# Designs tried in a protein design run: peptides against a protein of PDB entry 4Z5W. Part 43

Target 1, 305 residues: chain A of PDB entry 4Z5W
Amino acid sequence: IPDVFLELNKLWYFSAQSNLFNGEMPRSLSNSRSISLLSLRNNTLSGQIYLNCSAMTNLTSLDLASNSFSGSIPSNLPNCLRLKTINFAKIKFIAQIPESFKNFQSLTSLSFSNSSIQNISSALEILQHCQNLKTLVLTLNFQKEELPSVPSLQFKNLKVLIIASCQLRGTVPQWLSNSPSLQLLDLSWNQLSGTIPPWLGSLNSLFYLDLSNNTFIGEIPHSLTSLQSLVSKENAVEEPSPDFPFFKKKNTNAGGLQYNQPSSFPPMIDLSYNSLNGSIWPEFGDLRQLHVLNLKNNNLSGNIP

## One batch from the design tools (peptide; aimed at target 1 S165 Y208 F265)

Design b2_p19_7 (made by RFdiffusion4)
Pose (drawn by RFdiffusion4):
Structure b2_p19_7 (pose): chain A 291 residues (1-233, 242-249, 256-305), chain P 19 residues (1-19)
Amino acid sequence: IPDVFLELNKLWYFSAQSNLFNGEMPRSLSNSRSISLLSLRNNTLSGQIYLNCSAMTNLTSLDLASNSFSGSIPSNLPNCLRLKTINFAKIKFIAQIPESFKNFQSLTSLSFSNSSIQNISSALEILQHCQNLKTLVLTLNFQKEELPSVPSLQFKNLKVLIIASCQLRGTVPQWLSNSPSLQLLDLSWNQLSGTIPPWLGSLNSLFYLDLSNNTFIGEIPHSLTSLQSLVSKPDFPFFKKGLQYNQPSSFPPMIDLSYNSLNGSIWPEFGDLRQLHVLNLKNNNLSGNIP
Amino acid sequence: SGFITTEAPPEPPQPIVMK
């Protein structure tokens, strides 16, 4: 990508995604005062990611995903004070999230999917301090680590939480109850154990729950039949493992408890869930009748 | 059964869009 971005001082939107571009991002792009939306994803771009946050005061959305970059996660990123969305998926950082991210107050959406992020314990202790974070994707990282149960964790405005296919040990942590506005929860494809916490049924905005492919035991909590959003009625897309979904509401309401060790019966009160599109209880130890 | 990611699959080359 040519180094001409000092000359293009009115450029507020640049999208070069899904091409064959290689090499580093030109430094002038890293210094662009006018750039707002930048999408370079799905190229062969490489090197340490450098962004001058004193210079890029209009940067609001950054998508460098699925590229050949290496080095660390830039620690100066919280200083890009208008940056609201970062898609850093499929960049192999082989690193932890910098502590400075606790100061990233403009951040509303973050994806480190399949990015070789280590230490979920430190990563979550940091990111809970980003007060405006509404969506978080940590899928395919933290391999075989433990999902922290530390009760001090609070993600207050969190709407979307996805940490799948990490083979995480531990239970569904209770601190997730500190995210009362949670819409979409995906903990699938992990090693999670214990029982399914009844407080999940207390999440009034939750419409999509994927607990599939875990080691969960015990009963289906009765509170799931009283889930409010299941009973009654921005750009950074998601892919389901790939089928594209543009926003969290693109996912039909779902309960997927499949591929666990759950026991007991199916509650008749599930009939109360009139807005439920998908109910997947396959590959469990469930017994009794079908209501 | 499945899981959600933001990893976009590769696609054919696309025109650069500028504004």

Design b2_p19_7_s1 (made by RFdiffusion4, then SolubleMPNN; from b2_p19_7, 5 letters changed)
Fold by OpenDDE base, seed 1:
Structure b2_p19_7_s1 (fold): chain B 305 residues (1-305), chain A 19 residues (1-19)
Amino acid sequence: as target 1 above (305 residues)
Amino acid sequence: SGYLTTVAPPQPPQPIVLK
């Protein structure tokens, strides 16, 4: 990418996605005062990620996903006072979340999906201080770590939590009950154990639940048959979606479904590939908004309602 | 079943947009 952004003093949107750009980010781009939305996703960019947050006062969205960047996560990003959305998916950091992210009050949407992030306990302890954080994607990190169950963890404004395919150990953490606005939870493809907690059915905004491919035992909580968002349409809060799309990765190389907004997800309960026992509750029939109920590959018994 | 990610699949070249 040429170092010409000093001349582009009115540029507010720059998208160069899915090209063959290599080398480092131009210094003029890292110092752009005008840029608000920057997307360089799916290139071969390299070097250390550096942004001059004192200069980049208009930066609101940053998508650097699927590049060959190296080194640490930029600890100065919280100084970008308008930065709301960050997509750092598929950047191999091999790092922990910087302690400076405790001060990241502008942050609303963060993805580190497949970014070799380490220490989930530290990551969640830091990110809970981001009071405006609504979307958190940590898929394909923290390999074989334990999901912390510390009850003091608080994500009060969290709407989308995705921590899939980490081989995480532990249980469904009680601190998620402190997230009453949670709409989407994906903890699939882990090694989570214990029972599915009944308080999940009290999350009145939860319309997408994926706990599939874990080691959960016991009965399906009857409280899941009363998930208010799946009974009635009335509470579909159209909130501002993150500036980055979501993808459902299937085991088949067939193109994953793209979802541009969390509201585009089909209402779903997936508890498949666990060790759940007992009956399928007939009251799942009351979930008139539910599109997908997947209970396959469990130890369930009795009648199919 | 699959899991959710923000890692895009391989995509064809996209237009460069400056505004």
Scores: peptide ipSAE 0.548, ipTM 0.942, DockQ to the pose 0.898
OpenDDE base, seeds 2, 3, 4, 5: peptide ipSAE 0.524, 0.532, 0.531, 0.519; ipTM 0.936, 0.941, 0.938, 0.937

Design b2_p19_7_s2 (made by RFdiffusion4, then SolubleMPNN; from b2_p19_7, 7 letters changed)
Fold by OpenDDE base, seed 1:
Structure b2_p19_7_s2 (fold): chain B 305 residues (1-305), chain A 19 residues (1-19)
Amino acid sequence: as target 1 above (305 residues)
Amino acid sequence: SHYLTTVAPPQPPQPIVLR
């Protein structure tokens, strides 16, 4: 990428996604006062990620995902006072989340999906201080760690939590009951155990639940048949979606479906590939907004309602 | 079953947009 962004003093949006850009990010771009949205996703950019947050006063969205960047996670990003959305997916950091992210009050949406992030306990302890954090994607990190169930963890404004394919141990964490605005939960493809907690059915905004491919036991909580978002058409307040798309990926190299907004996900309960027992509750029929109920590959018995 | 990620699949070259 040429070092010409000093002259582009009115440039507020720069997208160069899925090109063949290599080398480092140009210094003039890292110092741009005008840029609000920067997307360099799916290139071959390399070197250290550096942004001059004192210069980049208009930066609101940053997508650097799927590049060959190396080194540390930029600890100065909280100094970018307008920075809301960060996509660092598929950047191989091999690092913990910086302690400075406790001060990241502008942060609304964060993805480290497949970024070799370590220490889930530290990550969640840090990120709970981000009071405006609504979307958190940590898929394909924390390999074989334990998902912390510390009741003091608090994500008050969390709407989207995705921590899939981490081989995480533990149970569905009680601290998620402190997230009453949760709309989407994906904890699929882990080694989570225990029972599915009844308090999940108290998350009135929860329209997408994926607990598939775990080691859950016991009955399906009857409270899931009363998920308010699935009983009635709530006026889904179109909240500002993250500026990065989501992808529904198979463990196979098959192309994933792209979803530009969390609201575009079909309302779903996926509890498949567990060790759940008991009956299928006939009251799942009351979930008039539910598009997908997937209970396959369990130990369920009785009648299919 | 599927899981959610923000890792995009390989895409064809996208237009460069400057605004």
Scores: peptide ipSAE 0.497, ipTM 0.933, DockQ to the pose 0.909
OpenDDE base, seeds 2, 3, 4, 5: peptide ipSAE 0.485, 0.489, 0.476, 0.470; ipTM 0.929, 0.933, 0.927, 0.926

Design b2_p19_7_s3 (made by RFdiffusion4, then SolubleMPNN; from b2_p19_7, 8 letters changed)
Fold by OpenDDE base, seed 1:
Structure b2_p19_7_s3 (fold): chain B 305 residues (1-305), chain A 19 residues (1-19)
Amino acid sequence: as target 1 above (305 residues)
Amino acid sequence: SFYLTTVAPPQPPQPIELR
């Protein structure tokens, strides 16, 4: 990418996604005062990620995902006072979340999906201080770690939590009961155990629940038949979507479905590929907004309602 | 089952947008 962004003093949007750009990000771009949305996703950019947050006063969205960047996660990003959305997916950091992210008050949406992030306990302890954090994607990190269940963890404004395919151990964490605005939860493809907690049915905004491919036991909580977002349409709060799309991926290299907004996900309960027992509750029929109920590959018995 | 990620699949070349 040429180092010409100093002259582009009116440039507020730059998207160069899915090109063949290599080398470092140009210094003039890292110092751009005008840029608000920057997407360089799916290139071969390299070097260290550096942004001059004192210069980049208009930066609101940053998508650097699927590049060959190296080095540390930029600890100065919290100084970008308008920076809301960050997509660092598929950048191989081999790092922990910086402690400076405790001060990241502008942050609304963060993805480190498949970024070789380590120490989930530290990551969640840091990120709970991000009071405006609504979307958190940590898929394909923390391999074989334990999902912390520490009740002191508080994500008050969390709407979307995705921590899939980490081989995480532990249980469904009690601290999620303190996230009453949660709309989407994906904890699929882990090694989570225990019972599915009844308090999940108290998450009145929860329209998408994926607990599939875990080691959950016991009965399906009857409280899941009372999920208000799945009974009635009235509570579909259109929230500002993150500027990065989501992808529904299978463990096979088949192209995933793209979803530009969390609200575009079909309302779903997926509890498949567990060790759940007992009956299928007939009251799942009351969930008139539910598009997908997937209970397959469990130890369920009785009648299909 | 599927899982959610923000890792895009390989996409065809996209136009460069400057605004």
Scores: peptide ipSAE 0.512, ipTM 0.933, DockQ to the pose 0.902
OpenDDE base, seeds 2, 3, 4, 5: peptide ipSAE 0.494, 0.503, 0.490, 0.492; ipTM 0.927, 0.934, 0.925, 0.929

Design b2_p19_7_s4 (made by RFdiffusion4, then SolubleMPNN; from b2_p19_7, 6 letters changed)
Fold by OpenDDE base, seed 3:
Structure b2_p19_7_s4 (fold): chain B 305 residues (1-305), chain A 19 residues (1-19)
Amino acid sequence: as target 1 above (305 residues)
Amino acid sequence: SGFLTTVAPPEPPKPIELR
């Protein structure tokens, strides 16, 4: 990418997605005063991620996903006072989330999906201080760590939480009950154990639940048959979606279905590939908005309602 | 079933947009 952005003093949107750009990010772009939305996703860019946040006062969205960047997560990003959306998916950091992210009050949407992030306890302890954080994607990190169950963790405004395919141990964490606005939860493809907690059915905005491919035991909590978002068409307040799409993938190398917004997901309960026992509740029939109920590959018994 | 991610699949070259 040529170093010509000093002359482009009115440039507010730059998208160069899915090209063959290599080398470092141009220094003039890292110092752009006008840029608001920057997407360099799916290139071969390299070097360390550096952004001059004191110059980049208009930066609101940053997508650097699927590049060959190296080094640390840039600890100065919280100084970009208007930065809302960050996609760092498939950047191999091999790092912890910086402590400076406690001060990241502009942050609304963050993805580190498949970014070699370490220490989930520290990551969640830091990110809980981001009061405006609504979307958090941590899929394919924290390999074989324990999902912290510390009751003091609080994500009041969290709407989308995705921590899939981490081989995480532990239980469904009680601190998620402090997220009453939660709409989408994906904890699939882990090693989570214990029972599915009944308080999940009290999350009135929860329309997408994926706990599939874990080691959950016991009965399906009857409270899931009363998920309010699946009983009635509550107008989920269309809050601004993250500037990055989601993909449902069977594996890391497969193509996935693209979803541009969380509202584009079919209403779903997926508890498949666990060790759940007992009956299928007939009251799942009351979930008039439910599109997909997947209970396969469990130890369920009795009649199919 | 599959899991959710923000890792896009490989895409063909896209036009560059400047505004």
Scores: peptide ipSAE 0.527, ipTM 0.933, DockQ to the pose 0.919
OpenDDE base, seeds 1, 2, 4, 5: peptide ipSAE 0.459, 0.480, 0.416, 0.444; ipTM 0.883, 0.888, 0.779, 0.792

Design b2_p19_8 (made by RFdiffusion4)
Pose (drawn by RFdiffusion4):
Structure b2_p19_8 (pose): chain A 291 residues (1-233, 242-249, 256-305), chain P 19 residues (1-19)
Amino acid sequence: IPDVFLELNKLWYFSAQSNLFNGEMPRSLSNSRSISLLSLRNNTLSGQIYLNCSAMTNLTSLDLASNSFSGSIPSNLPNCLRLKTINFAKIKFIAQIPESFKNFQSLTSLSFSNSSIQNISSALEILQHCQNLKTLVLTLNFQKEELPSVPSLQFKNLKVLIIASCQLRGTVPQWLSNSPSLQLLDLSWNQLSGTIPPWLGSLNSLFYLDLSNNTFIGEIPHSLTSLQSLVSKPDFPFFKKGLQYNQPSSFPPMIDLSYNSLNGSIWPEFGDLRQLHVLNLKNNNLSGNIP
Amino acid sequence: SPTRNTDLGGGIVTYPDDP
């Protein structure tokens, strides 16, 4: 990508995604005062990611995903004070999230999916301090680590939480109850154990729950039949493993408890869930009748 | 008895398939 971005001082939108571009991002792009939306995803771009946050005061959305970059996660990113969305997926950082990210108050959407992020314990202790974070994708990182149960964790405005295919040990942590506005929860494809917490049924905005492919035991909590959003009625897309979904509401309402060790019966009160599109209880130890 | 797949790759991600 040519180094001509000093000359293009009115450029507020630049999208070069899904091409064959390689090499580093030109430094002038890293200094662009005018750039707001930048999408370079799905190229062969490489090197240490450098962004001058004193210079890029209009940067609002950054998508460098699925590229050949290496080095660390830039620690100066919280200083890009208008940055609201970062898609850093499929960049092999082999690194932890910098502590400075606890100061990233403009951040509303973050994806480190499949990015070789280590230490989910530190990563979550940091990111809970980003007060405006509404969506977090940590899928395919933290391999075989433990999902922290530390009760001090609070993600208050969190709408979307996805940490799948990390093979995480531990249980569904109670501190998730500190995210009362949670819409979409995906903990699937992990090593999670214990029982399914009844408090999940207390999440009034939750419409999508993927607990599939874990080691969960015990009963289906009765509270799931009283889930409010299941009973009654921005750009950074998601892919399901790939089928694209543009926003969280693109996912039809679902309960997927499949591929666990759950026991007991199916509650008749599930009939109260009139807005439920998908109910997947396959590959469990469930017994009794079908209501 | 229930079984599981322990390979990595399922779930919701934020990238498309590689060309």

Design b2_p19_8_s1 (made by RFdiffusion4, then SolubleMPNN; from b2_p19_8, 7 letters changed)
Fold by OpenDDE base, seed 1:
Structure b2_p19_8_s1 (fold): chain B 305 residues (1-305), chain A 19 residues (1-19)
Amino acid sequence: as target 1 above (305 residues)
Amino acid sequence: APTRDFSLGGGIHTFPDEP
């Protein structure tokens, strides 16, 4: 990318995603006072990520996903006082979340999916201090770590939590009950064990639940048949979505489906590929907004209602 | 329990799948 952004003193939006750009990010771009939205996703950019947050006073959105950046996560990003959304997916950091992120009060949406992030306990302990954090995506990190169950963890404003494909051990953490605004939970493709906790059915905004491909045992909590967002439409709060899309694989050989907003996900309960037993509750028929109920590959018995 | 191939990891992420 040419080093010409000093001349572009009115540039508000720069999107150069899905190109063949290589080399380092130009210094004029890292010092741009005008840029609010920066997307360089899906290129071959390299070097260390450096942003001059004292200069980049208008930066609100940063998408650097799927690049060949190296080094540490930029610890100075919390100094970008207007920065709301960060997508660092598929950047191989091999790092922990910087402790400076405790001060990241502008942060609303963060993705590190497939970024070789380590120490989930430290990551969650840090990120709970981000009072405006609504979307957190940590898929494909923390390989074989234990999902912390520390009751003191609090994500009060969290709406979207995705921690899939980490091979995480542990149980569904009780601290998630402190997130009453949770709309989407994906903990799929882990090694989570124990029972599915009944308090999940108290999350009145939860319309998407994926616990598939885990080692859960026991019965399906009857409280899931009373998920208010799946009974009635009244709680569909259209909130500001992240500036980055979400992807979900449909099949092993199919391209991923793109979802531009969390609200674009079909209302779903996926408990497939567990060791759940007991019956399918007839009261799942009360979930009039439910589009997908996936209970396959369990030990369920009795009648199908 | 069916052998889970974690190499075929699923769930939601924020990067496009490679073709």
Scores: peptide ipSAE 0.497, ipTM 0.848, DockQ to the pose 0.684
OpenDDE base, seeds 2, 3, 4, 5: peptide ipSAE 0.485, 0.487, 0.474, 0.471; ipTM 0.839, 0.841, 0.839, 0.841

Design b2_p19_8_s2 (made by RFdiffusion4, then SolubleMPNN; from b2_p19_8, 6 letters changed)
Fold by OpenDDE base, seed 3:
Structure b2_p19_8_s2 (fold): chain B 305 residues (1-305), chain A 19 residues (1-19)
Amino acid sequence: as target 1 above (305 residues)
Amino acid sequence: SPTRDLSLGGGILTFPDEP
């Protein structure tokens, strides 16, 4: 990418995703005062990520995903006072979340999916201080770590939490009950154990629940038949979606479906590939908005309602 | 084959953007 952005003093949006750009980010781009949205996703950019947040006063969205960047996560990003959305998926940092992210009050959406992030306990302890954080994607990190169950963890405004495919140990953490606005929860493809907690059914905005491919035991909590978002069409206020799409891959060999917003996901309860027992509750029939109920590969018994 | 309904959370480009 040429170092010409100093002259582009009115450049608000720069998208150069899915090209063949290589080398480092141009210094003029890292110092752009005008740019609000920067997307360089799916290139071969390298070196360290550096942004001059003192210059980049209009930066609201940053997508650098699927590049060959190296080194540390930029600890100065919280100084970008308008920066809301960060996509750092598929950047191999081999790092922890910076402590400075405790001060990241502008942050609304963060993805570190498949970014070799370490120490989930530290990550969640830091990110809980981001009061405006609505979307958090941490899939394919923290390999074989323990999902912290510390009840003091609080994500008040969290709407989307995806921590899939980490082989995480532990239980469904009680601190998630402190997120009453949670709409989408994906903890699939972990090694989570214990029972599915009944308080999940109190998350009235929860329309997408994936707990599949874990080691959960016991009965399906009856409270899941009372998920209000699945009983009635709430006029879910279309909240500002993250500027990055979501991808769902049904099969290892299948194409991934792109979802531009969380609301584009089909309403779903997936509890498949666990060790759940007991009956299927007939009251799942009350979930008129539910598109997918997946209970396969459990130890369920009784009649199919 | 385990249907990996990997909700590959936001920002996982599982596919090269189709041209």
Scores: peptide ipSAE 0.019, ipTM 0.567, DockQ to the pose 0.206
OpenDDE base, seeds 1, 2, 4, 5: peptide ipSAE 0.026, 0.016, 0.020, 0.017; ipTM 0.572, 0.516, 0.623, 0.593; seeds 1, 2, 4, 5 fail the geometry check

Design b2_p19_8_s3 (made by RFdiffusion4, then SolubleMPNN; from b2_p19_8, 6 letters changed)
Fold by OpenDDE base, seed 4:
Structure b2_p19_8_s3 (fold): chain B 305 residues (1-305), chain A 19 residues (1-19)
Amino acid sequence: as target 1 above (305 residues)
Amino acid sequence: APTRDTSLGGGILTFPDEP
């Protein structure tokens, strides 16, 4: 990428995603006063990520995903006072979340999916201080760690939580009950155990629940048949979506389905590939907004309602 | 026993699954 961004003093949006750009980010780009949205996703960019947050006063969105960047997560990002959305997916950091992220009050959406992030306990302890954090994606990190169950963890404004494919141990954490605005939960492809907690059915905005491919036991909580977002349409608050798309991985070599917004996901309960027992509740018929009920590969018995 | 899905993991990502 040429070092010409000083001359582009009116450049508000720069998207150069899905190209063959190599080398480092040009210094003029890292110092751009005009850029609000920066996407360099899916290139071969390298070196350390550095942004001059004192210069980049208009930066609101940063997508650097699927690049060959190295080193630490930039600890100065909280100084980018307007920075709301960050996609650092598929960047091999081999790092912990910086302590400075406790002060990241502008942050609304964060993805580190497949970024070799370590120490989930520290990550969640830090990120709970991000008062405006609505979307958190941590898929393919924290390999074989324990999902912290510390009740003091509070994500009051969290709407989307995705921590899939981490081989995480533990149980469904009770601190999620402190997130009453949660709309989408994906904890699939872990080693989570115990029972599915009944309080999940109290999350009135929860329209997408993926607990598939875990080691859950016991009955399906009857409270899941009363998920208000799946009974009625009235609670579908279209909140501002993150500036990065989501991709649902399929078991087939067919490319993942792209979802531009969390609201584009079909209303779903996926409890497949567990060790759940008991019956299918007939009251699942009350979930008139439910598009997908996946209960396959369990130990369920009785009649299909 | 329920057969574990032997696929290379799953869930939601913020990057395409394309190699």
Scores: peptide ipSAE 0.424, ipTM 0.841, DockQ to the pose 0.740
OpenDDE base, seeds 1, 2, 3, 5: peptide ipSAE 0.423, 0.418, 0.024, 0.414; ipTM 0.831, 0.830, 0.621, 0.830

Design b2_p19_8_s4 (made by RFdiffusion4, then SolubleMPNN; from b2_p19_8, 6 letters changed)
Fold by OpenDDE base, seed 1:
Structure b2_p19_8_s4 (fold): chain B 305 residues (1-305), chain A 19 residues (1-19)
Amino acid sequence: as target 1 above (305 residues)
Amino acid sequence: APTRDTSLGKGILTYPDEP
């Protein structure tokens, strides 16, 4: 990318995603006072990520996903006082979340999916201090770590939590009950064990639950048949979505489906590929907004209602 | 334990999963 951004003193939005750009990010871009939205996703950019947050006073959104950046996560990002959304997916950091992120009060949406992030306990302990954090995506990190169950963890404003494909051990953490605004939970493709906790059914905004491909045992909590967001339409709060899309693979041979907003996900309960037993509750029929109920590959018995 | 179908993907991502 040419080093010409000093001349572009009115540039508000720069999107050069899905190109063949290589080399380092130009210094003029890292010092741009005008840029609010920066997307360089899906290129071959390299070097260390450096942003001059004292200069980049208008930066609100940063998408650098799927690049060849190296080094540490930029610890100075919390100094970008207007920065709300960060997508650092598929950047191989091999790092922990910087402790400076405790001060990241502007942060609303963060993704590190497949970024070789380590130490989930430290990551969650840090990120709980981000009072405006609504979307957190940590898929494909923390390999074989234990999902912390520390009751003191608090994500009060969290709406979207995705921590899939980490091979995480542990149980569904009780601290998630402190997130009453949770709309989407994906903990799929882990090694989570124990029972599915009944308090999940108290999350009145939860319309998407993926606990598939774990080692859960026991019965399906009857409280899941009373998920208010799946009973009635009244709680569909259109909230500001992240500036980055979500992707889910539907079939082996199909590309990932793109979801521009969390609300674009079909209302779903996926408990497939566990060791759940007991019956399918007839009261799942009360979930009039439910589009997908996936209970396959369990030890369920009795009648199908 | 039920055989995991590794073909079902990796959960939700914020980048396209290449085929």
Scores: peptide ipSAE 0.472, ipTM 0.849, DockQ to the pose 0.599
OpenDDE base, seeds 2, 3, 4, 5: peptide ipSAE 0.026, 0.411, 0.454, 0.028; ipTM 0.614, 0.782, 0.854, 0.636; seed 3 fails the geometry check

